# Peptides against a protein of PDB entry 5VZU: the designs that were tried, part 151

Target 1, 271 residues: chain A of PDB entry 5VZU
Amino acid sequence: GRTLEDIFHEHMQELILMKFIYTSQYDNCLTYRRIYLPPSRPDDLIKPGLFKGTYGSHGLEIVMLSFHGRRARGTKITGDPNIPAGQQTVEIDLRHRIQLPDLENQRNFNELSRIVLEVRERVRQEQQEGGHEAGEGRGRQGPRESQPSPAQPRAEAPSKGPDGTPGEDGGEPGDAVAAAEQPAQCGQGQPFVLPVGVSSRNEDYPRTCRMCFYGTGLIAGHGFTSPERTPGVFILFDEDRFGFVWLELKSFSLYSRVQATFRNADAPSPQ

## One batch from the design tools (peptide; made by RFdiffusion4, then SolubleMPNN)

Design b2_p22_6_s3 (from b2_p22_6, 13 letters changed)
Fold by OpenDDE base, seed 1:
Structure b2_p22_6_s3 (fold): chain B 271 residues (1-271), chain A 22 residues (1-22)
Amino acid sequence: as target 1 above (271 residues)
Amino acid sequence: KNDELLKEIEEKLKERNLLPFL
């Protein structure tokens, strides 16, 4: 009978064959497109730019990290058999910070799963509520029959006078308990470990993280079939490194900044 | 049972691109 090992070997052979076909196609027709680096903004979590990511058996991929208000986006610069170049491999919601548990509980995959799925449900509720407000506003444009009511010249009504005394109404200052926004402690880096059963191609990942956010990763079958967004965790390590935990895939991708300086790679100023 | 489970696992592995991440 087929074993899980047989299925793994067959699919690994298919993936190797697909990689061989894709690499062999580079000799036949290369289309070169100039890529511009996104401009840095003051509110960007880190400097945007090119990162090299690891995708298990896919190997090394190049991703452009960019910021779009309270969202971050990883866009594939290199394609693979499943997800072509130009697709958004990761989309990060910078509104929804993930609080990692202590180091002991970080080893528990079910605890991370609970935290991520709770945030996913909040994001879903916010999308539903915002959809209802947009729906009710559209219903009231009934066709106003523009009856052309005539231009009667309404008259000069007069200059009535001044005197209204200022009433002293001493409204008590309601104690607006300013909910002290706890200053976002520029947190001492939290100890970081992958949960048990999360695979990483590279065991040499940073053991301390700065911040984590809810996000979604793009997954698809070969040829970009049945593309879907799967929940995950964006992990900021430092200015040059971030990770993504693919929750359903039980995998971790490490992204490291491409240190190569590109001349003339800046986006042209919007004219 | 085992063959159906293996097929379901295979379909999930293919659709979800799990093997490229393992």
Scores: peptide ipSAE 0.035, ipTM 0.625, DockQ to the pose 0.141
Fold by OpenDDE base, seed 5:
Structure b2_p22_6_s3 (fold): chain B 271 residues (1-271), chain A 22 residues (1-22)
Amino acid sequence: as target 1 above (271 residues)
Amino acid sequence: KNDELLKEIEEKLKERNLLPFL
């Protein structure tokens, strides 16, 4: 029978061939698109910009990191045979922090899986609840068929009824428990290790992380077939490095800032 | 059984191109 190794080698050969075809097509038809760096905001978790990321057998790819309120986004600048350039390779929910366990329990993939899947379920519930509030408002404009119900006239009289005392219904303002935005405490970095059975192209990843967040990664077949979001963990190491654990894939992508300074890469000021 | 399951996993992983991430 085919070994997993044979299957892996055959698939790697197919992927290399696909990459070669795509690369060879670029030599014949280069369309240059200008990319602007996203503006930095004071509340950005780290400076936005270009990062080089590892994608298993795909190798190194360029990703633009940008911040959008309580969401971060990795957008592919380079494409691969599966995920074309301009797609959002990762979407990070900065509302949903992941607390990693101690270093011993971080080696347990099932523990990380449990933590991530619990957060995924909360995110799904919040999306369903927010969807219901938007749905109920549209339903009631049924067409009022203005049936012209006839003009029955009746006139009756003016009764003066009395001076009902204003009941001071002191409706206690329900304490909207402001979900305490736990400030993104730049806490002391915690020891970090990949779970057993999570593949990394390089064992040289940071062994200390600052914070982690729930996120989703984009996966697809060749030619961007059946694209889906898979759950994962965004790991902030430092100002210039982050990771993404692809939970279902048992893979780790390390992203490192592109240190090159680009002249005139800033977005033109909106006139 | 195990070989059939392995083949089904292989096919699913191939269709989703998830093998590069294993």
Scores: peptide ipSAE 0.033, ipTM 0.607, DockQ to the pose 0.112
Fold by OpenDDE base, seed 4:
Structure b2_p22_6_s3 (fold): chain B 271 residues (1-271), chain A 22 residues (1-22)
Amino acid sequence: as target 1 above (271 residues)
Amino acid sequence: KNDELLKEIEEKLKERNLLPFL
C-alpha cells in the first residue's frame, strides 16, 4: 500500500510543480504593484511591516503585518496556488487575549483547543449582539415626513415656586471597590512550547512569548476555491517575531521581520 | 473501505493543499 511518506512525497512534488506553473504563468505578464508599508503608530503592538513566514511545503512567504485599532492583519504579499497575493492570511482580534496555561499544560493540544474555542464562541456572540444593535439602529430611519406641526401658542411663564430647603441626607460614600486593574504584565514573557501533535517546520522557534491573541487564518483549495477562516492563536514572541497556531490544521507558522530597509516604501501622505 | 476512504481524504486534502499541515 502507499505509505504516508509516499503520499507526502507525491504531494510535495505536485506542490513544487504547481508553484513552478504558477510562477512561470506570471513570467509572461508581470504586473508590478507598488506596496506601501503602513505608518507606525505609538499604540501598535509592534512595528508594522514585512515578515517572512514559513508555511511548511509552501516554503517562504512574505506577509505584511498591519494594525487597525483593536485588530491586526497579516496580508499576503506573495501568493501561492491556494491563496492569491493581497488576501488576509491572518486576522487577529486584539480584544481577545489568549492566556496560555503553564508549560506542562501547554503540551496538551486539547487544553489549547478548549481555550481557543471558548474565545471563538465569545467573538461569535459579540458579532451577533453588535449586528442586532446595528440592525435596530437602521430600522428607525423611516423617512419622518416632517408634517409641519402647527405653531402651538407660547404658553406663559409659570411663577417662582418657593425655596424648598435641601435636606442634608448624608449618604455615606459607598466604598468604590477600585477594581484592581490587573497590572498589565506588559514586560515579562512566559515560557512557550508547542502542543504535542502540532506540526512545526523546525524546532527552532522562540521558547518564550510576550502575549497571545485569538485570530483566524485563511485556508482555501487550489485556485482560491472554498475559502474559509479557521480559528488560531497569534503568538507575539518579540518585536521581530510572531507565530500563528492553526488549530484545526494542527500547524504552526513562524514569521520573522524582513530586516531590509526599503527606500520610498512609506505610504503617500494623504493629500 | 479504509483504503478508499484514505484516498478520498487524500484527494480532498490535496485539493485544499492541507496535506502539508498533517
Scores: peptide ipSAE 0.026, ipTM 0.600, DockQ to the pose 0.127
Fold by OpenDDE base, seed 3:
Structure b2_p22_6_s3 (fold): chain B 271 residues (1-271), chain A 22 residues (1-22)
Amino acid sequence: as target 1 above (271 residues)
Amino acid sequence: KNDELLKEIEEKLKERNLLPFL
């Protein structure tokens, strides 16, 4: 019968052939585009910039992390046979935090899966509700024909009605102390471990995380065929490291900041 | 059933080239 090893060898042969075809095509027609680093904002979860990560057998890939209000985005700077450069490999919803269980329950993949799928369903509900409000507002103002209808003058009546007493009910303004959303304590990092059966290229991942968020990752066949978004968890470890758990793929990708400083890599100020 | 699910997982793993890490 076909073994996992047979499947692996067949897939690796196909991937090597695809990489060879792509590389050989680029040698004759290189288009260079300047990439600018995203501007840093005060509200950015970490400094935006270039991160090095690994996508399965692709090896080392470069991703640009950027922030867009309540969303973060990982954009591929390097392409691969499945997903070309410039695609959004990860999209993170910074509104939807993932609460990891205790360290004992973090080993249970089914527990993580439950938590992520519950958040995915909330995100879908919010998208449906927000879609309904945008649809109703375009009431057809049909052309109001300006019919000029006429003048009639009618007059009179004066009627008196009576004395309603001013009840002084001095309702004290209950100070609705808007519960100031306590700035999410940059709390002591939570102990972190991958669930059993989640594959990682390297066991040398951070064992403590700051925050986790719901996100989606892009997957596609060779040549960017049938691209889809799969649910996952963005894990912030520190200022220079984040991870992504691909839930359906049972895999983990670690991303580390590129420490190289680039001269003149900042976006030109909008004139 | 199990073989169909294994095949679906296999295709998804190909779409991300993740088979080398299993």
Scores: peptide ipSAE 0.046, ipTM 0.642, DockQ to the pose 0.069

Design b2_p22_6_s4 (from b2_p22_6, 13 letters changed)
Fold by OpenDDE base, seed 3:
Structure b2_p22_6_s4 (fold): chain B 271 residues (1-271), chain A 22 residues (1-22)
Amino acid sequence: as target 1 above (271 residues)
Amino acid sequence: ENEKLLKELEEKLKKLNLLPYL
């Protein structure tokens, strides 16, 4: 009978063949498109730019990290047999922070899964509520026929009514010092370990992380068939490194900044 | 049962742009 190992080997053979076909086609018909680095903003979680990552069997891939308000995006610069270049491999919701448990409980995949799925449900509820408000507003521009209703003049009268006393009650304005949510101190990084049964290409990942966010990753079959978004965790390690835990895939991808300086790679200023 | 689980796993693996090295 086919084993899991047999299915894995068959899939790897197909993947290698697909890679070979793609690379062999490129030798004859390369279309080059210029990419621009995304502009940096003061509120960006880290400097946007090119990151090199390792996707399981795919090897080295290049992803552009960019920030879009309270969302971050990883866009594939290199395509693979499943996901073409230009696709959003990861989409991160910077509104939905993931709190990792203590180091002992971080080894439990079911605990991470619970935390991520609870956040996923909140994100779905917020999307449903925001969808209802947009729907109701457009209905009732019925054409108000401008009926010219007439001039009637009526005049009267002056009535005086009375005294009510000026009660002084000098209620002291209690200074509700709005506790300015101290911008969550860019705190000492928390200890980080992958859950048991989450595969990493390398055991050489950062053992301390700054913060985590809910996100979704794009998965597809060969030739970009049946593309879907799966839940995951974006892990910020430092200014130059982030990870993504693919929850359903039980896999971890590490991304490291491309340290190469590109001349004239900035987007032209909008004229 | 095992054949159904293997097919579900095969469909998952076909969607795995991220095959872990097992």
Scores: peptide ipSAE 0.139, ipTM 0.720, DockQ to the pose 0.078
Fold by OpenDDE base, seed 1:
Structure b2_p22_6_s4 (fold): chain B 271 residues (1-271), chain A 22 residues (1-22)
Amino acid sequence: as target 1 above (271 residues)
Amino acid sequence: ENEKLLKELEEKLKKLNLLPYL
């Protein structure tokens, strides 16, 4: 019967063949597109820019990290057999922090899975509720046919009616104790370890993380077939490193900043 | 059952830009 080893071997052969096809295409037709680095904003979680991702059999990929208010985006600069260049490989929701458990419970994949799926369900509910509010707001602009009601002039009279006394209803201001949202401590980095059964290309990943957020990764078959968003965890390690845990795939990607300085790579100021 | 699991795993592997060199 077909084994896991057979499936892996066939998949690796297909990937090698696809890499060979891609490299052979470079000899015949190169399309160059200028890419600009996104401008840094004060509210950006880290400096935006180019990151090198580690993707097992696919090798090294280049991703542009950018910030869009309460969302972060990883855009593929290099394509692969599954996902072409210019696709959003990761979408991060900076509203939905993931709190990792203690280091002992971080080894439990089922605990991480529970936490991520609970956040996914909240995100889904918020999208449904916000979709209803946006739907109800659009429904009320029925065309008011302004039927021209005729201008009849009736003049009548000035009646003076009387002195209604100001009722002094002294409603006591109920002290709404604003629960002071404790400022999310820019906490000391917490110990970090991958769950058991999450595969990483390298075991050399940062063992301390600053923050985690809910996100989704793009996955597809070869030739960008059946593309879908899968739930995951964005892990911020430091200013130059982040990770993504692909939950359903039980895989981890490490992204490290490209330290190369590019001349004239800044986006032109919008004139 | 095993064939279904193998097919689901194959589809996951084919979607994995991330097959670690295991």
Scores: peptide ipSAE 0.136, ipTM 0.720, DockQ to the pose 0.087
Fold by OpenDDE base, seed 5:
Structure b2_p22_6_s4 (fold): chain B 271 residues (1-271), chain A 22 residues (1-22)
Amino acid sequence: as target 1 above (271 residues)
Amino acid sequence: ENEKLLKELEEKLKKLNLLPYL
C-alpha cells in the first residue's frame, strides 16, 4: 500500500510545483492592490490589523483580522496553493464563547471535540430558526386575483347590544429573560495547553489564554478545489496573539501581530 | 481499511498544506 511517506513525498512535490508556478507568475505580471487597515472600534475584542500566521507548509502567511459586530474575520493577505488571497481563512462567532476545561481535561481531544460540536449544533439551530422567520414572511403575498364577486347588498342589522365592561385582564408582561450578555469579562487568563494529538509547528505557543470562541476555518484542495468550512476554536491569548484549532485536522495555527507601522494604511474617510 | 484512512488523511492534510508538520 501507499505509505504515509509516499503521500508526504508526493504532496511535497506538488506543493513545490505550485509554489514554483506562483513565484514564476510574480516575475511576469505583478498587480498591486492597496490594502487598508480596518478601522478600530471601542467594542472590538482586540485592535484589528495584520497578523502573521503559521498554518501552511509555505511558511509565514499574513492575515487581516477584522471585527464585524459579533463576528471576527481572518482574511488572507497572502494566498497559498489551496486558499487564494482575499479569502476568509477563519470566521469567528463572538456570540459563542467556548469554555475550556481544566488543564487535565484540555489534554483530551475528545472533550474539546464534544464542546466544539455542541456549539456547532447550537449555531446550526440558530441559523435554521432565523431562516424560517425570513421564509414565512414572503409566502403570503400571492397575488390575490380579486375576482370581483358581485356585491350582494346584505342589510344593516342595527343590533345595539350593551356595555360589556372591559375586564382589565392585566396580562403580566412576561419577563423577556434578557439573555444576559455576559460582558466579555477580561477575566484572569486561563492556563492553556493543546490537546494530545493536535499538531503545532512548534511548542512555542502561549500557555495562558484570555478567552475562546467557536469559529470555522476555510479548507480547500490545490487551486481552491472543494472549499469547505471546518469547525474550530479561536483562542485569544493577548492583544497581539491568537490561535485557531482546526478540529477535524487536529492542527493549531498561531497568529502574531505584525508590529510594523504602516503610514497611510488607514481607510479613506467615507466622503 | 488502512488505505482508505490514509487517503482521507491525505485529502485533509492537503487542504491545509499540513503534511510537512507530521
Scores: peptide ipSAE 0.142, ipTM 0.727, DockQ to the pose 0.075
Fold by OpenDDE base, seed 4:
Structure b2_p22_6_s4 (fold): chain B 271 residues (1-271), chain A 22 residues (1-22)
Amino acid sequence: as target 1 above (271 residues)
Amino acid sequence: ENEKLLKELEEKLKKLNLLPYL
């Protein structure tokens, strides 16, 4: 019978073959497209830009991280046999922060899975509710053929009505117990470890993270067949590093900022 | 059971941009 090892070997052979086909096609037809870096905004979680990701079988990939209000996006700059360049490899919902458990419970994949799937269900509910509000708002544009009934100029008068007295009712200042907004400890990283059974290409990943968010990753078969979004966790480590935990895949990808400075990489100002 | 699990795993692997190096 086919073993897991047989499946891995067959898949690796297919990936190598696909990679060879793609690289050999580039020798025949190179299309150059200019890439513009997104402008940095003060409210961006980190500086947007190019990050190098390490994917096991595909090697080194380049992803552009950009911010779009309460969403972040990783866009593939390099394509692979599964997902072409320009696709959104990761989408991060910055409204849905994931609180990691303590370091002991972080090793439990089922705890992380539970937390992520609970957030996934909330995101799904919000999308259904927002879809209903957007749907109900479109239904009432019946064409009101409001015929222009002529504006008759009714002039009527300035009635003066009187001086109602200032009732002094001295309502006691109820002690607004200022719920001490626990200062968002934005500054101190929490201990971070991958769950047992999550594969990392390298054990050399940051052991502290600033914050985590719910996200979805794009997966597809070879030639971009049957593309789907899988749930995951965006892990912000620091200004130059983030990770993505692919929950269903039990895999972790580390992304590190490309430190190269690019001349003329800024988007042209909208004229 | 094992053959079904292997096929499901194979289909997941074919969608993986992210196979760890063996």
Scores: peptide ipSAE 0.117, ipTM 0.703, DockQ to the pose 0.087

Design b2_p22_7_s1 (from b2_p22_7, 10 letters changed)
Fold by OpenDDE base, seed 1:
Structure b2_p22_7_s1 (fold): chain B 271 residues (1-271), chain A 22 residues (1-22)
Amino acid sequence: as target 1 above (271 residues)
Amino acid sequence: PLENFPYVPDLPPFSMPFTLLP
């Protein structure tokens, strides 16, 4: 029987051969698409833009990071055999921070897995509850075809006088205990290490992180077959670096800002 | 001056029969 190593080695050889074939075709008629960089907003976690990263065995990829309120998105700029360009390789929920344990417990993959799966279950519950509220609100707009009941004649009921004394029902303002929004502690940099058994193509990753968030990554078979979302952790290191831990794949992708300056790359102002 | 826009090549879908990992 083929070992997992044999299968991985064959898959790496196929991917290297594919990458070689693709790179040898740059002299062919290629379609080029212009990319617009997303505008930066004051509330963006970091400046949006292009990042270079490593995705599994595919090697160097380009991803665009953008912010959409309480969500961040990584969009593939370079396609691979599994996931074409323009797909969302990562979706980050900025509402769901991941609190990493101490450095000793960060080495435990099962602890990280527990934390991520608990957050995934909360996200699933919130989606179900929000789906029920949206479902009940739509169910009541059945078209009441109010049949036009025939115009019964206006009997002039006599003008009884206006003596409605306003009862001062002094409804005590129930103290809405404002759930104290825990101040978003600008997290002092926390020591960071990958769990044992999480593979990284580069062991030269930042050993301190600013904050982490729950997210999902897109995985697919070759030709974008059976695309699914897998749970993971977005790790913000600094203004120019982030990572993604693919929990089920036990892999880590490091993304670093593309330092190239592009002219006329800004998105056209929405007219 | 070559305007440095971010252009990405649309790689042609190479229909190589990749062995799906089972």
Scores: peptide ipSAE 0.007, ipTM 0.497, DockQ to the pose 0.362
Fold by OpenDDE base, seed 3:
Structure b2_p22_7_s1 (fold): chain B 271 residues (1-271), chain A 22 residues (1-22)
Amino acid sequence: as target 1 above (271 residues)
Amino acid sequence: PLENFPYVPDLPPFSMPFTLLP
């Protein structure tokens, strides 16, 4: 029987060969697209920009992190044999924070899996409810042809009836204790460890994280075949580092900010 | 000085028929 190591080596050899074929075939016919860095916004979780990712068998990749209201997106700047450049490798829902358990329970993959899958079902419910509200509003503008119904007549006057006293029921304004949105505590970093059985290429990942969010990652076969989104966890470590746990793949990707400054890389201001 | 603009190659559609070798 092939060992997990044999399968991993064969897969790495295939990926290297594919990368070689792609680089060698296009050596003379590369179209270059200019990348613009997204402007930073005050509500951005961290500064947007380029991050160096370590994917398992794919090696070193560049991802652009950008913020879109309550969503963050990781766009592939480097393509791989499975997912071309320009694809959304990760989509993060900043509305759905994941609370990690204590350090002991973080070692349990089944507990992390439970937490993530519970959030996934909430996200699916919210999408179904929001889809129903958008559907019902469009139906009822049937053209009421206003047929001009005719004129008829005048009838009568009468009478006065009396008394009903308005009772003064002075219902005290119940203090709607505005559930104080707990200020997004710039969370004191909590201890962080990968669950047992989650593979990381680098064991030297940050052992503290600020916060985690639900997200989805894009996976595909070679040549972008059968693309699908799998559940995962976005982990914010600091201003320059984040991770993504691919739940179904049992893998972890670490992303570190590219420290290189690019001249004239800012998006043209919308005129 | 070559202004280091981040350029990405437009990767052609990966239309290579991956014949899964058996």
Scores: peptide ipSAE 0.008, ipTM 0.485, DockQ to the pose 0.305
Fold by OpenDDE base, seed 4:
Structure b2_p22_7_s1 (fold): chain B 271 residues (1-271), chain A 22 residues (1-22)
Amino acid sequence: as target 1 above (271 residues)
Amino acid sequence: PLENFPYVPDLPPFSMPFTLLP
């Protein structure tokens, strides 16, 4: 039987061949699409923009990171044989922060898996409940035939007079001890390590992270066949770096900001 | 650097049928 290694080797060769064919074919017919950078918002976790990453045997990929309220999205700018450009390679739920354990327990893949799967089930429950609320809310708007009840002229009830003396009840101002909202300590980076058995391209990933969130990654076969969303962890390292742990794939993708400045890359204001 | 070439041993392919991942 083919070993898993044989399958990976054959698949890598196929991806290389496909990439070569695609690049050679595109030399003759290039379609250019203008990309606009998303506007930065004050509430954005980091500045939105272009990030470079490596997606396994696909090599260098470009993704656009954008923020959409309590969601972040990584959109493929570069397509690959599996996932075309414009697809959302990662979707991050900023409502579901993942707390990584201590550095010793971070090496345990089963612990990370447990944490992520527990969050996945919560997200599924919230989606079911929100689907029910949206469903029940539509069902109760039966057409209330607003029968025009005749406007009976309700009589002018008389102006009762003014005299209510303001009682001076000098209630002592209870010291509202303003619980000093501890300024959200700009989260001191926690130690970070990949679990044992999670594949990384290199060991040159940041060893500290600011925060982690639940997310889903898109996987597909060649030609975008059987696309599915797999659970993962978005790791925010700093303003210019994030990672994604593909839980089921036992893999890690590192993304770094494209430092190039682009002129006229801002989205046109909706006219 | 050659590190960005697809010929470097790289992450599991994202196109493998999920059913084949252990």
Scores: peptide ipSAE 0.024, ipTM 0.570, DockQ to the pose 0.073; fails the geometry check
Fold by OpenDDE base, seed 2:
Structure b2_p22_7_s1 (fold): chain B 271 residues (1-271), chain A 22 residues (1-22)
Amino acid sequence: as target 1 above (271 residues)
Amino acid sequence: PLENFPYVPDLPPFSMPFTLLP
């Protein structure tokens, strides 16, 4: 029987071979594209920019993080055998915050799965409702003046009377203590641990997170075959680090800011 | 059945099982 090690070695060899084939096919014509850093906005969750992924047997994976209103996007700067450069590897919905449970319940993969799938269903419902409103707005053909058919007078059914005495039972107004939504303490990070059975390349990930959001990741076969979006969790650790939990794949990817200073990398001011 | 994704532990989520062409 093949060992897990044999399968890993065969797969690593095939990835290296695929990377070699792709790089060698481009040997005759390299096209260079200038990349600009996205401008920072005051409402951006963190400073946009280049992040390096630590998840890959593919080597150095570089992603551009950018903000687009209530969405964040991770765009591949480096391609791999599955997903070419320029594709959106992650899409984050900043409207749908994920609340992580306590540290004990964070170890339960089924609990995280439940929370993410509930949010996925809400996102699907919102997309369907927004699609219906856009559809109904086109369908208002003008009011056909339907002539008023004469309303026949339906008969008055009789007023039965009797006297039931009002018992004065003075029910005390139970103070509905409005559960004051504890202002999410914006300053102190929550303890963070990966669920049992979620793989990470390194156990050296931040053990405290600031906030989490629902998102989707792009997965594909070799040569960008059968591309699909899989549900996941974007985890903001700090200004320079974020993670993505790939729910269906039971995998975690850590991304760290590229600390290199780029000269003349700012987008040209819109003239 | 999600069972047929060979959980290759250390591979990026991009490792869809190689359809080994026969």
Scores: peptide ipSAE 0.022, ipTM 0.566, DockQ to the pose 0.037

